Peptides against a protein of PDB entry 5EG6. Designs and how they scored, part 125

Target 1, 151 residues: chain A of PDB entry 5EG6
Amino acid sequence: RLRSQTVSTRYLHVEGGNFHASSQQWGAFYIHLLDDDESEGEEFTVRDGYIHYGQTVKLVCSVTGMALPRLIIRKVDKQTALLDADDPVSQLHKCAFYLKDTERMYLCLSQERIIQFQATPCPKEQNKEMINDGASWTIISTDKAEYTFYE

## One batch from the design tools (peptide; made by RFdiffusion4, then SolubleMPNN)

Design b1_p30_7_s2 (from b1_p30_7, 14 letters changed)
Fold by OpenDDE base, seed 2:
Structure b1_p30_7_s2 (fold): chain B 151 residues (1-151), chain A 30 residues (1-30)
Amino acid sequence: as target 1 above (151 residues)
Amino acid sequence: MKRTINMRELVPDEATLEAQKAFNEALLNS
């Protein structure tokens, strides 16, 4: 199960106050659980506990301290994000980061940059929306003894 | 190609919180 912690990822790093993507570079981030009603701001209250899908999180660069806007971590099934999944974040599943309070915008890797990608609603499944592969992420613990999400 | 995030438990600090604004604005405007 996933807790508030620092994460390191390929394809994502902060440079010059912006998020950048590189297949050869690694970025380290803190992932923090927030209350569902936590407002956007430079300061926020971190909640203790295991992170569940559907919950609000903050990603903070471990180097610069810069944080992304509030995100909702969602379970990914194939090329779709599940809107109603609320179980603990699984080490066996990919995840997507929905930008909270947006119109289906997700954190997405596109070429050499991180962008927002707008998901498409699933016509036949109201609890799903379609994302591209770039909006799907795998979380692996830098401490193998802690939490590891394998590719 | 899968994107991998490596994680370890971290405790937030004041420095991290203070640097958030610029990053948030940049992301929202992208």
Scores: peptide ipSAE 0.020, ipTM 0.411, DockQ to the pose 0.158; fails the geometry check
Fold by OpenDDE base, seed 4:
Structure b1_p30_7_s2 (fold): chain B 151 residues (1-151), chain A 30 residues (1-30)
Amino acid sequence: as target 1 above (151 residues)
Amino acid sequence: MKRTINMRELVPDEATLEAQKAFNEALLNS
C-alpha cells in the first residue's frame, strides 16, 4: 500500500544566519545541517560541518524562509535509496530526502506538486528502499556560506 | 562559524527547467 500526499511547509526563523536573496526561477535553497536529536520547530540550531548522507537537514527557501520538515538526505542508486551510505554529499550523485520520523516517506515532485511518496522495502536488500523517479533529485550548488549562528 | 550549502538548483534526475519552476511554485504555495 503506497501513500502520496502534499508536503507541508512553514516559515522558519533563524537568528544570525548568512542569508542571501536569490531568483525564485532558479530555486535557490539553503541546506542546514542539524544534530540527529534536533526537534522539529520553526527555530533550530545549525550544526557545523559538511553534510554526509544519512544526516538530518533542513531545506529552506532562500527568498521566503519557507522550510520543509526535517529531512534525512540519502544517496540514490538507480531506483533505490541507500539507507546506510554515509560519505559526503556529492553533486555528482543523485539524492533522496526522507521525511524524518515517517514510515518510509520521501520528498517527491509529481505533476507540479511536492508530495510525500512512500518507498517500498527492497525484498532482497534490507539496506535499500525502492523509490520512483520523482523522489530522485539532482543538486547543483552555489558557493558555500559560512556564518556565526546565535541562539 | 556555521556552514550551509546554497543550492542553486534542486530538480528530479530527469527534470527540466520547467520542473524546477514547478518545484519552486509548489514550495511557495504550501
Scores: peptide ipSAE 0.025, ipTM 0.449, DockQ to the pose 0.059
Fold by OpenDDE base, seed 1:
Structure b1_p30_7_s2 (fold): chain B 151 residues (1-151), chain A 30 residues (1-30)
Amino acid sequence: as target 1 above (151 residues)
Amino acid sequence: MKRTINMRELVPDEATLEAQKAFNEALLNS
């Protein structure tokens, strides 16, 4: 069976505040585009440009200042994360967040908690990993969404 | 590019949640 675990000691305290693992208690997140070679740390350089699938990102809670480790945002097709998709991220499509430098661990919603879920390789499709539905996220488009573009 | 995403906007839909339950059940019974 597939392993699931809480996202624990890898969280980074960036700006302070109390953190709770409940998805409902998390505030808005800033998603920051990073260079592929950006090292892990509390401080990071934000890259300009539109976010594409396959790129490295940082999610920073706007309320608590807590940041997740570096993630790779991946496109989702049904119950699989695509490893080689590189088109612009769309709110109309599902996405998955791979925890960089892990053994196929993805952010997953389980019983109102954000945990890590281990994906299963697809032997017949090397460009895909099988995820559970909790690891498939939908970005809901709202008029409250904020975007900052750097030219 | 900075993109503000509310956590509530990062969720599986209801159908996905149901599928997740089924998926988890299958895994637990395997």
Scores: peptide ipSAE 0.024, ipTM 0.375, DockQ to the pose 0.057
Fold by OpenDDE base, seed 3:
Structure b1_p30_7_s2 (fold): chain B 151 residues (1-151), chain A 30 residues (1-30)
Amino acid sequence: as target 1 above (151 residues)
Amino acid sequence: MKRTINMRELVPDEATLEAQKAFNEALLNS
């Protein structure tokens, strides 16, 4: 089992094809793939393989070592989260982080704070639920990557 | 395996971290 560890005092970002350190522009996290039946806790077992939408992940802050609750990474289409997408995660796609075992709560950025935002069901599409822009994220890889997100 | 990623404009502060700790504790005690 793995524990959360602090790895940096600064965030990383990409500019002009190069990696840079920043204290303001980016938040850096370790992302870990979990088994679907992994229990909540400070310690967890990491699973091998490419990350697909619909799978359970752990985000660990590289600055503080703090881990967020278990999340399900979901594909985003415009302003909706897709509930049944299962293709490999791509950096070209936007994604949302559903807090596992909650009533449609998503990880959301409001101003400079991380909060939970409750999505609204789509009346005509059972496989979608509506989120706001703060709950839609773009993932950027760092030079600390140990595996590829998708094949 | 693990991978380090960046989330644009995500800035965790002490208040946010404390709230996250409280949430995790509540889940474990439920």
Scores: peptide ipSAE 0.020, ipTM 0.407, DockQ to the pose 0.113

Design b1_p30_7_s3 (from b1_p30_7, 15 letters changed)
Fold by OpenDDE base, seed 2:
Structure b1_p30_7_s3 (fold): chain B 151 residues (1-151), chain A 30 residues (1-30)
Amino acid sequence: as target 1 above (151 residues)
Amino acid sequence: MKRTVNMRDLVPDEETLEKQKRFIEELLNS
């Protein structure tokens, strides 16, 4: 399970004030749980509790302070992001980061760049959106003593 | 001090965008 804490994820890095991709190391970030009604901004109120899928989070580089826009962390099932999952975030599963208040845009790894990927509604399942592998992320708590993770 | 990246910096180039679209098309055909 995750809470507002430091986490690591592969490929996502900040260098020179920009997000970029690196396969050689894991980036260190703070993940902050926000209220659903929290507005976008450099200042925000961190919410207590464990992070659940569907909740709003902020990812902030632990070194530079560079941040991504507000994200909705969503559960991933194969090539789809689940829209209605609300169970606690599991480090055993891949997750997707929906860029909040966008037209189905997800944080995506593409070669050396971090970009957005526009998901497509799954025609067969209303509760799913189709994403690519680049939009599926593995995040782990830096406190490996308390958590089991899959990488 | 925190700074949020601009959305414009996360926009794929045209080639990548087309690849993304093709990916979705392939998924829809599967």
Scores: peptide ipSAE 0.403, ipTM 0.885, DockQ to the pose 0.039
Fold by OpenDDE base, seed 3:
Structure b1_p30_7_s3 (fold): chain B 151 residues (1-151), chain A 30 residues (1-30)
Amino acid sequence: as target 1 above (151 residues)
Amino acid sequence: MKRTVNMRDLVPDEETLEKQKRFIEELLNS
């Protein structure tokens, strides 16, 4: 299970004040659980407890302090993001990060860049949105003091 | 310091955007 803590994710890291991608690097981030009503900003109140799919989170680089906008962490099923999943986040499964208050925009890896990907509603299932592989992320908790990891 | 990245900085370039659109089109047609 995942809670507000330090996590590591492959590809995503911050360098030179910008988010970058590296196939050989794992970035270290704080994942903060927020209230659904929390407004966008540099200061926010962190909630305790385990993070569930569908909840609002903030990802903050542990090294630079660079942050992404508020995200909704969603469960991934193959090439789809689940809109109604609410169970605790599992590190054994990939997840997607919906950019909150956007038109189905998800955090996406594209070559060396971190960008938005606009998901498309699944024609067959209303509770799913179609995403590409770049919008699927693996996150793991870490107790290591290092801020970047290499495979 | 803390700084939240601007949404503008996460916008794909035109070429990437077209690729994304094509990807979705292919998925919908598959």
Scores: peptide ipSAE 0.374, ipTM 0.876, DockQ to the pose 0.044
Fold by OpenDDE base, seed 1:
Formats: C-alpha cells, structure tokens, sequence
Structure b1_p30_7_s3 (fold): chain B 151 residues (1-151), chain A 30 residues (1-30)
C-alpha cells in the first residue's frame, strides 16, 4: 500500500525549472495525500494514512521542489481511467493523474514533454474515461520499510 | 522551497492536440 511518501516514476522528471520526459531516469517525488477540500497552493496540510484512488494528492520533486497542481489519483483499466474506484492504490497497477478542477485533463507523457490530455467519457460506461497510454503511470515506492504488494 | 508549475506550461501544441483527438476517434471507431 502507498502512503504519503517518496515515490519514483519513469519519464516524469524536473530539469531546468520545468517538467519534462526522460527515458533514462526515474524521477523521485514526494506524494502527499491532501484533503479533498484542500485549496491549491504552495503550502498544504498533509493527511496521514494510505492513499486511495479518488483522493487528492500533490506530487513534489524531491530534488528541485517543483510541484504539479493538485491531482486526483485514479485507477487505470486498459485504456480507461476509473472515476469511482476508491480502493488503496496498488503499485502493481498503472494509475492516472487527473488535474483537479479541469475538464477531464490528465497528466500525460508526449515525446519529451509533460502535458495534459483531455479524456473522453466512455460510451455507456459513466464511471470510466478514455485515456491514452501516455496518461498511464507506474509509480514505485522508495520507502523500503513500507514496500508492500497489493492485489 | 516549492513551486507549482502553471497549467499553461502543460498545454499541448496544436499538432499534439490533433493527435490526441485522432487517437480518441480511432478508439471510438474500433
């Protein structure tokens, strides 16, 4: 299970004061669990506990301190993001990062850039949104003391 | 010290945007 902690993810990297993609490096980030009503800002209150899908998180580069806007971490199933999943985040599954308070915008890898991808509602599946592979992320805990598989 | 990136820095260019749209269209028609 995943808690507020340091994590690593491929391709997401901060260099030169901006986010970019790097195939040679795994970026190290702090993932902070926030309250659902936490406002956007540089300072925020971090919640204790395991991170669940659907919760609001902040990703902060452990090296530079650069941060992404508030995100909602969502479970991924094939080419879709699940809107109503609320189980604990599993490191065995890919996840998507919804940019909070946007029109279905997700954090996306496109070539060497980190951009947003607008998801499309799944026909006849109101609890799912269609995303591309670039919007699917793999995160790995760097906290060895809490490294646990979850299936 | 922390600095949150601006949303404007995450905007795709027109070519990428078109590719994204085309991707969805292909998925919907598959």
Amino acid sequence: as target 1 above (151 residues)
Amino acid sequence: MKRTVNMRDLVPDEETLEKQKRFIEELLNS
Scores: peptide ipSAE 0.401, ipTM 0.884, DockQ to the pose 0.038
Fold by OpenDDE base, seed 4:
Structure b1_p30_7_s3 (fold): chain B 151 residues (1-151), chain A 30 residues (1-30)
Amino acid sequence: as target 1 above (151 residues)
Amino acid sequence: MKRTVNMRDLVPDEETLEKQKRFIEELLNS
């Protein structure tokens, strides 16, 4: 299970004041659990507890302090993001980062850039949105003291 | 000092945007 902590994710990196993609190393970020009603800002209140899919998080670069806008972490199933999954986040599975308060925009890796990708509603499943591989992320805890395995 | 990236910095260029659209189209037609 994942808690507010430092994590690593491949490709996502901050350099020169911008987010970019680097296959050379894993970027280190602190993932902060926020309240669902937390407003966008540089200062925010961090919640304790295990992070669940569907919850709001902030990703902050551990080195530069650069941050992404508020995100909702969502469970991924194949080429879809699940909208109603609420179980604890598992590091064994890929996840997607929905850019909060957007029209189905997700954090996406595209070549050397970090961009947004607009998901499309799954025609036959209301609880799913179609995403590309670039919008599927793998995160690994770098703080083993706060990491608990969860399948 | 913390600083949140602007949404405009995450906007794909036209070529990438077209690729994204084509991807979805292919999924919908498969």
Scores: peptide ipSAE 0.410, ipTM 0.886, DockQ to the pose 0.039

Design b1_p30_7_s4 (from b1_p30_7, 15 letters changed)
Fold by OpenDDE base, seed 2:
Structure b1_p30_7_s4 (fold): chain B 151 residues (1-151), chain A 30 residues (1-30)
Amino acid sequence: as target 1 above (151 residues)
Amino acid sequence: GKRKINMKELVPDEETLEKQKEFIEKLLNS
């Protein structure tokens, strides 16, 4: 299970004080769990506990301290982000990072750049949004990984 | 327990802070 800790992500990294995307590089970040009511700002309160899908997190570069806006980490099922999943984050699953307070915008890798990708509502499933592969991310904890298996 | 993190404490200098702000702005408007 994932909690506030140092993690590495594929593609996303910081170089020269800026966020960059590269298929050949990994970025090291602190992922911080926030309260759902935490406002955006340069100062934020980190809470303890294991991170669950649907919760608000901050990604902070472990080297530079640069941070992304508040994100909601969402479970990914194939080409969809699940809106109502709330189980503990599994490092065996891809996840999506919804930019909080946006119109279905997700962090996305496109042409070696980090952009916003607007998810499309699933016509027949209210609890899902369609995302592309670039909006699916893998997080690898630098701490001891505790895997949760789902039946 | 809960703890506060201030970005000014995490960011090594003002230049990096400005770059962060610029990046965030671009990201939010992309």
Scores: peptide ipSAE 0.021, ipTM 0.446, DockQ to the pose 0.859
Fold by OpenDDE base, seed 5:
Structure b1_p30_7_s4 (fold): chain B 151 residues (1-151), chain A 30 residues (1-30)
Amino acid sequence: as target 1 above (151 residues)
Amino acid sequence: GKRKINMKELVPDEETLEKQKEFIEKLLNS
C-alpha cells in the first residue's frame, strides 16, 4: 500500500532542471494525493492517507521541486489500464498515469523520451483502455532504489 | 488532513519554474 510519500519511478528522473527518461536512472518523487476536484496549478492541497487507484495525484521531484500535471493513477492489467479499479495502490505493481482531463492520454516512455500516449478504448470492455509497455510504470519506495528491479 | 503546497516552496528559482512550464507544454503537445 502506498501513502503520500517519496517514491522512485523507473525511467523518470530530473537532470539539469529538466525531466528526463532513462532506462538506467531512477528519479525520486513525492507522490501527493489530491482531491478529485483539485484544479491544476503550482499551488495545490495535499490529502493524507493511502493512495487508491483512480485518485488524482501530483508527482513532485524531491530534488528540484518540479512537478508533472495532475495525474490519475490507474491499475494496469496486462496491456490495459483499468478505469474503475479503486483498491489501494500496490508498490512494484505496474500502474499507469492518466493525464487528467485529456482524451485518454497517459505518461509514456518512448525512445528515452517522456511523451503522452493516447490509449485506445477496449471495444468490448468499457472499463479498460489499451496502453503500451511504455505507459506502464513501476513505482517503489526510495529506500529500495539502490537495488536492481525489473519490470 | 489537508495541507497546501506551493511549488515555490520546493523550486529554488524562477528559471526552474519556467523549465517546468516548458516541460508541461511540450508534454501536453506531444
Scores: peptide ipSAE 0.020, ipTM 0.449, DockQ to the pose 0.892
Fold by OpenDDE base, seed 4:
Structure b1_p30_7_s4 (fold): chain B 151 residues (1-151), chain A 30 residues (1-30)
Amino acid sequence: as target 1 above (151 residues)
Amino acid sequence: GKRKINMKELVPDEETLEKQKEFIEKLLNS
């Protein structure tokens, strides 16, 4: 189970004070659980407790303190993000980060850059959205700011 | 290893704040 804590995310790291992507490097972030009704802003209130899929989170770079917009962490099944999964987030299980209040936009690694990727609705499964591999992330607990990842 | 980071240690300075805004804007408009 995952709670508000320092975590490492695949491919995302800080270089030169900015967010960068690498196929080999892992960046360390502080993942914060937010209330579902928390508004976007420079300041936000963090909730205690274990993070469940479907909940709103903030990712804050442990090095620079830079933060991404509010995200909904969603469970990944194959090439799809699950919209209604609500079980506790499992470390090392693939997840997707939906940009809250967007039209199916997810954080995605593309050509060594972090971009938005628009998921495609699943015609026969309303509780799923099709994503690509670049929009699938892995989170692990870490006490390091950065480390190199090898598969 | 390093100790876990808490919110108090993640308050950005002015320069970082500006970079954060730029990054977010780029991300949201990509």
Scores: peptide ipSAE 0.022, ipTM 0.405, DockQ to the pose 0.260
Fold by OpenDDE base, seed 1:
Structure b1_p30_7_s4 (fold): chain B 151 residues (1-151), chain A 30 residues (1-30)
Amino acid sequence: as target 1 above (151 residues)
Amino acid sequence: GKRKINMKELVPDEETLEKQKEFIEKLLNS
């Protein structure tokens, strides 16, 4: 199960004060659980406990302190993000990061760039949204605070 | 210190959005 802690994400890293993507580098980030009613800002209150799908989180670069806007972590099933899943987040399983207060925008790797990917509603299943593979992320817990290159 | 990332930095251009839509459409029809 995932708690507020340091995690490693493939592709996503910081260079020159900006987010960049690399298929061979792993960035280290802090993932922080927030209250659902937490407002956007550079300063935020972190909650304790296990992170569940559907909850609001902050990703903070362990090196620069750079933070993404508030995200909703969602469970992924095949090529769909599940909107109603609320079980504890498991490491090594794919998840999606919905950018809170957007029109179905998800954090996505596309052509070695980090972008927002707009999910498409599933016609026959209101509790699912269609995403591409680049919007599916794997989270690995780590105690490292530096970026690592993997061959 | 902490720095907030602006949403503008992650917003794709219209052409990219259209390509994404086309991609998803193909997935839905598979």
Scores: peptide ipSAE 0.018, ipTM 0.354, DockQ to the pose 0.043

Design b1_p30_8_s1 (from b1_p30_8, 17 letters changed)
Fold by OpenDDE base, seed 3:
Structure b1_p30_8_s1 (fold): chain B 151 residues (1-151), chain A 30 residues (1-30)
Amino acid sequence: as target 1 above (151 residues)
Amino acid sequence: MDMAEFKKAVEEAREKKKKKEELEELLKKL
């Protein structure tokens, strides 16, 4: 299970006050669980506990403290984001970060830039949205002492 | 990637969605 803690993800890192991407580097971030009704801002209240898919989170650079806009972490199945999954987040699986309160916009890596990618509704499955590879993220906890592995 | 530009773009996307929803609600009352 994943809790509010330090994690690493491929590509994304901060340099000179800006987000950069590198295929050869892992960026270190704090992932924080928020209340669903938490407002957008640089200051926010962090919830304790294990993170589940569908919950609101903040990604904060461990070095600079810069934060991305509020995200909803969603489970990925193949090349689709699941809208109704609510089980504990697993570090063994890819996830997607929906930009909260947007029209299906997801955090995406494209040509070493972070962009919004608009997911396409799945015609056959109302609980899924199609995303590209750049919108699928792998996260690994860097806190070996505080996290429990979930399979 | 400039963070300020990205955040601005996200806020614009949010506002666009909000305005759309507000308009839809107004139209329901007509």
Scores: peptide ipSAE 0.514, ipTM 0.878, DockQ to the pose 0.664; fails the geometry check
Fold by OpenDDE base, seed 4:
Structure b1_p30_8_s1 (fold): chain B 151 residues (1-151), chain A 30 residues (1-30)
Amino acid sequence: as target 1 above (151 residues)
Amino acid sequence: MDMAEFKKAVEEAREKKKKKEELEELLKKL
C-alpha cells in the first residue's frame, strides 16, 4: 500500500523546469492523495491515508517542487487501464496516470518526451480503456516509512 | 518539454472536453 509519500518512477524527471526522460534514470516524486473534488491549482490540500486506484493524486518533483496537473491513478491490466479498480496501489504494479477531466488522456512517454496519449475505449469492456506501453508506469516507494506491502 | 507548456496543453484538453460535453448536453435538450 502506498500513502502520500516519495516515490520513484522510471523515465520521468523534472530538471530546470523541463521534463526529461531517460531509460536509464528514475525520477523522484512525491505522490499526494487529494480529495476527488479538489480543484486544479498550484496549492492543494493533501489527504491522509492509503492511495487506492481511482483516486486523485498529485505528482510533485522531489527536487524542484513542481507539480503535474491532477491525475487519477488507475490500475493497468496488460495494455488496458481499469476504470473501476479501487484496491490499494501496489508497489511495482503497473499503473496509468489519467489526466483528470480530459477525454481519456493519459501521461505517456514517447520518443523521450512526455505527452498526452488518448486511450481508446474497449467496445466489449466498458470498464477498460486501451493504452500503449508508454502510458504504463511503474512506481517504487522511496520512503519505506510511509509504505506497507499489500498482499 | 517545458512544464508550463505541458500544463497549458493539458488545460486545453480539459477545455476541449468541457466544450464537447456542453454541446452534447445542449443537443439533448433539442
Scores: peptide ipSAE 0.517, ipTM 0.879, DockQ to the pose 0.689
Fold by OpenDDE base, seed 5:
Structure b1_p30_8_s1 (fold): chain B 151 residues (1-151), chain A 30 residues (1-30)
Amino acid sequence: as target 1 above (151 residues)
Amino acid sequence: MDMAEFKKAVEEAREKKKKKEELEELLKKL
């Protein structure tokens, strides 16, 4: 299970107010659980507890303190983001970061740049949205333990 | 990508969605 703590994610890090992407680097972030009704802003109230899919989170760069916009962390199944998954976030699985209050926009790595990627609705599965590999993220705890994760 | 530029783009996307939803709701009431 994942809770509000320091985590690392592949490819993404922030330096000097800019996103930097590298296939060889892990960015260190604080992931913070928010209330669903928390407003956008630099100041926010953090909830304690384990993070579940579908919940609102903030990613804060551990180095610069810069925060991304509010995100909803979603479970990934193959090439799709699940809209209704609510189980605890697993570090063994990839996740997607939906940019809250957008039209299916997800945090995405494309050609070493961070962009918004618009997911495509699944025609036959209303609870799924199709994403690309760049919008699928792996997060791991930055504690002293070594972790094995699966895609 | 600059963080400020990215955040601006996100806010623009949010505003776009909001306006779309508002319009859709108005149209449903006509």
Scores: peptide ipSAE 0.519, ipTM 0.882, DockQ to the pose 0.707
Fold by OpenDDE base, seed 1:
Structure b1_p30_8_s1 (fold): chain B 151 residues (1-151), chain A 30 residues (1-30)
Amino acid sequence: as target 1 above (151 residues)
Amino acid sequence: MDMAEFKKAVEEAREKKKKKEELEELLKKL
């Protein structure tokens, strides 16, 4: 399970106010749980508790303090994001970051750049959206004294 | 890519969705 804490994500990091992508680097971020009704802004109220899929989160660069727009963390099943999953976030599974209040836009790495990727609806499964590999992220907690990597 | 530019692009996407939804709701009322 994951809670508001320091995490690392592959490829994504911020330097000097700019996004940088590297296949060899892990970016360090704070992931913060927000209320579903929290407004967009540089200042926000953090909730206590374990993070579940479907909840609103903020990713804050641990180095610069810069934050991404509000995200909804979603469970990934193969190449699809699950819209209705609500179980606790697991570090054993990939996740997707839906850019809240957009038309199926997800945080994505493409050609060494961070972009919005528009997911495609699944015709036969209303609770799923198709994403690409660049929109599937691995999260690793950095607060553990004993580090274990799962891929 | 600049963070400010990315944030701007996200806000534009949000505005686009909002306008679309508003239009759809209007059409439902007609």
Scores: peptide ipSAE 0.516, ipTM 0.879, DockQ to the pose 0.712

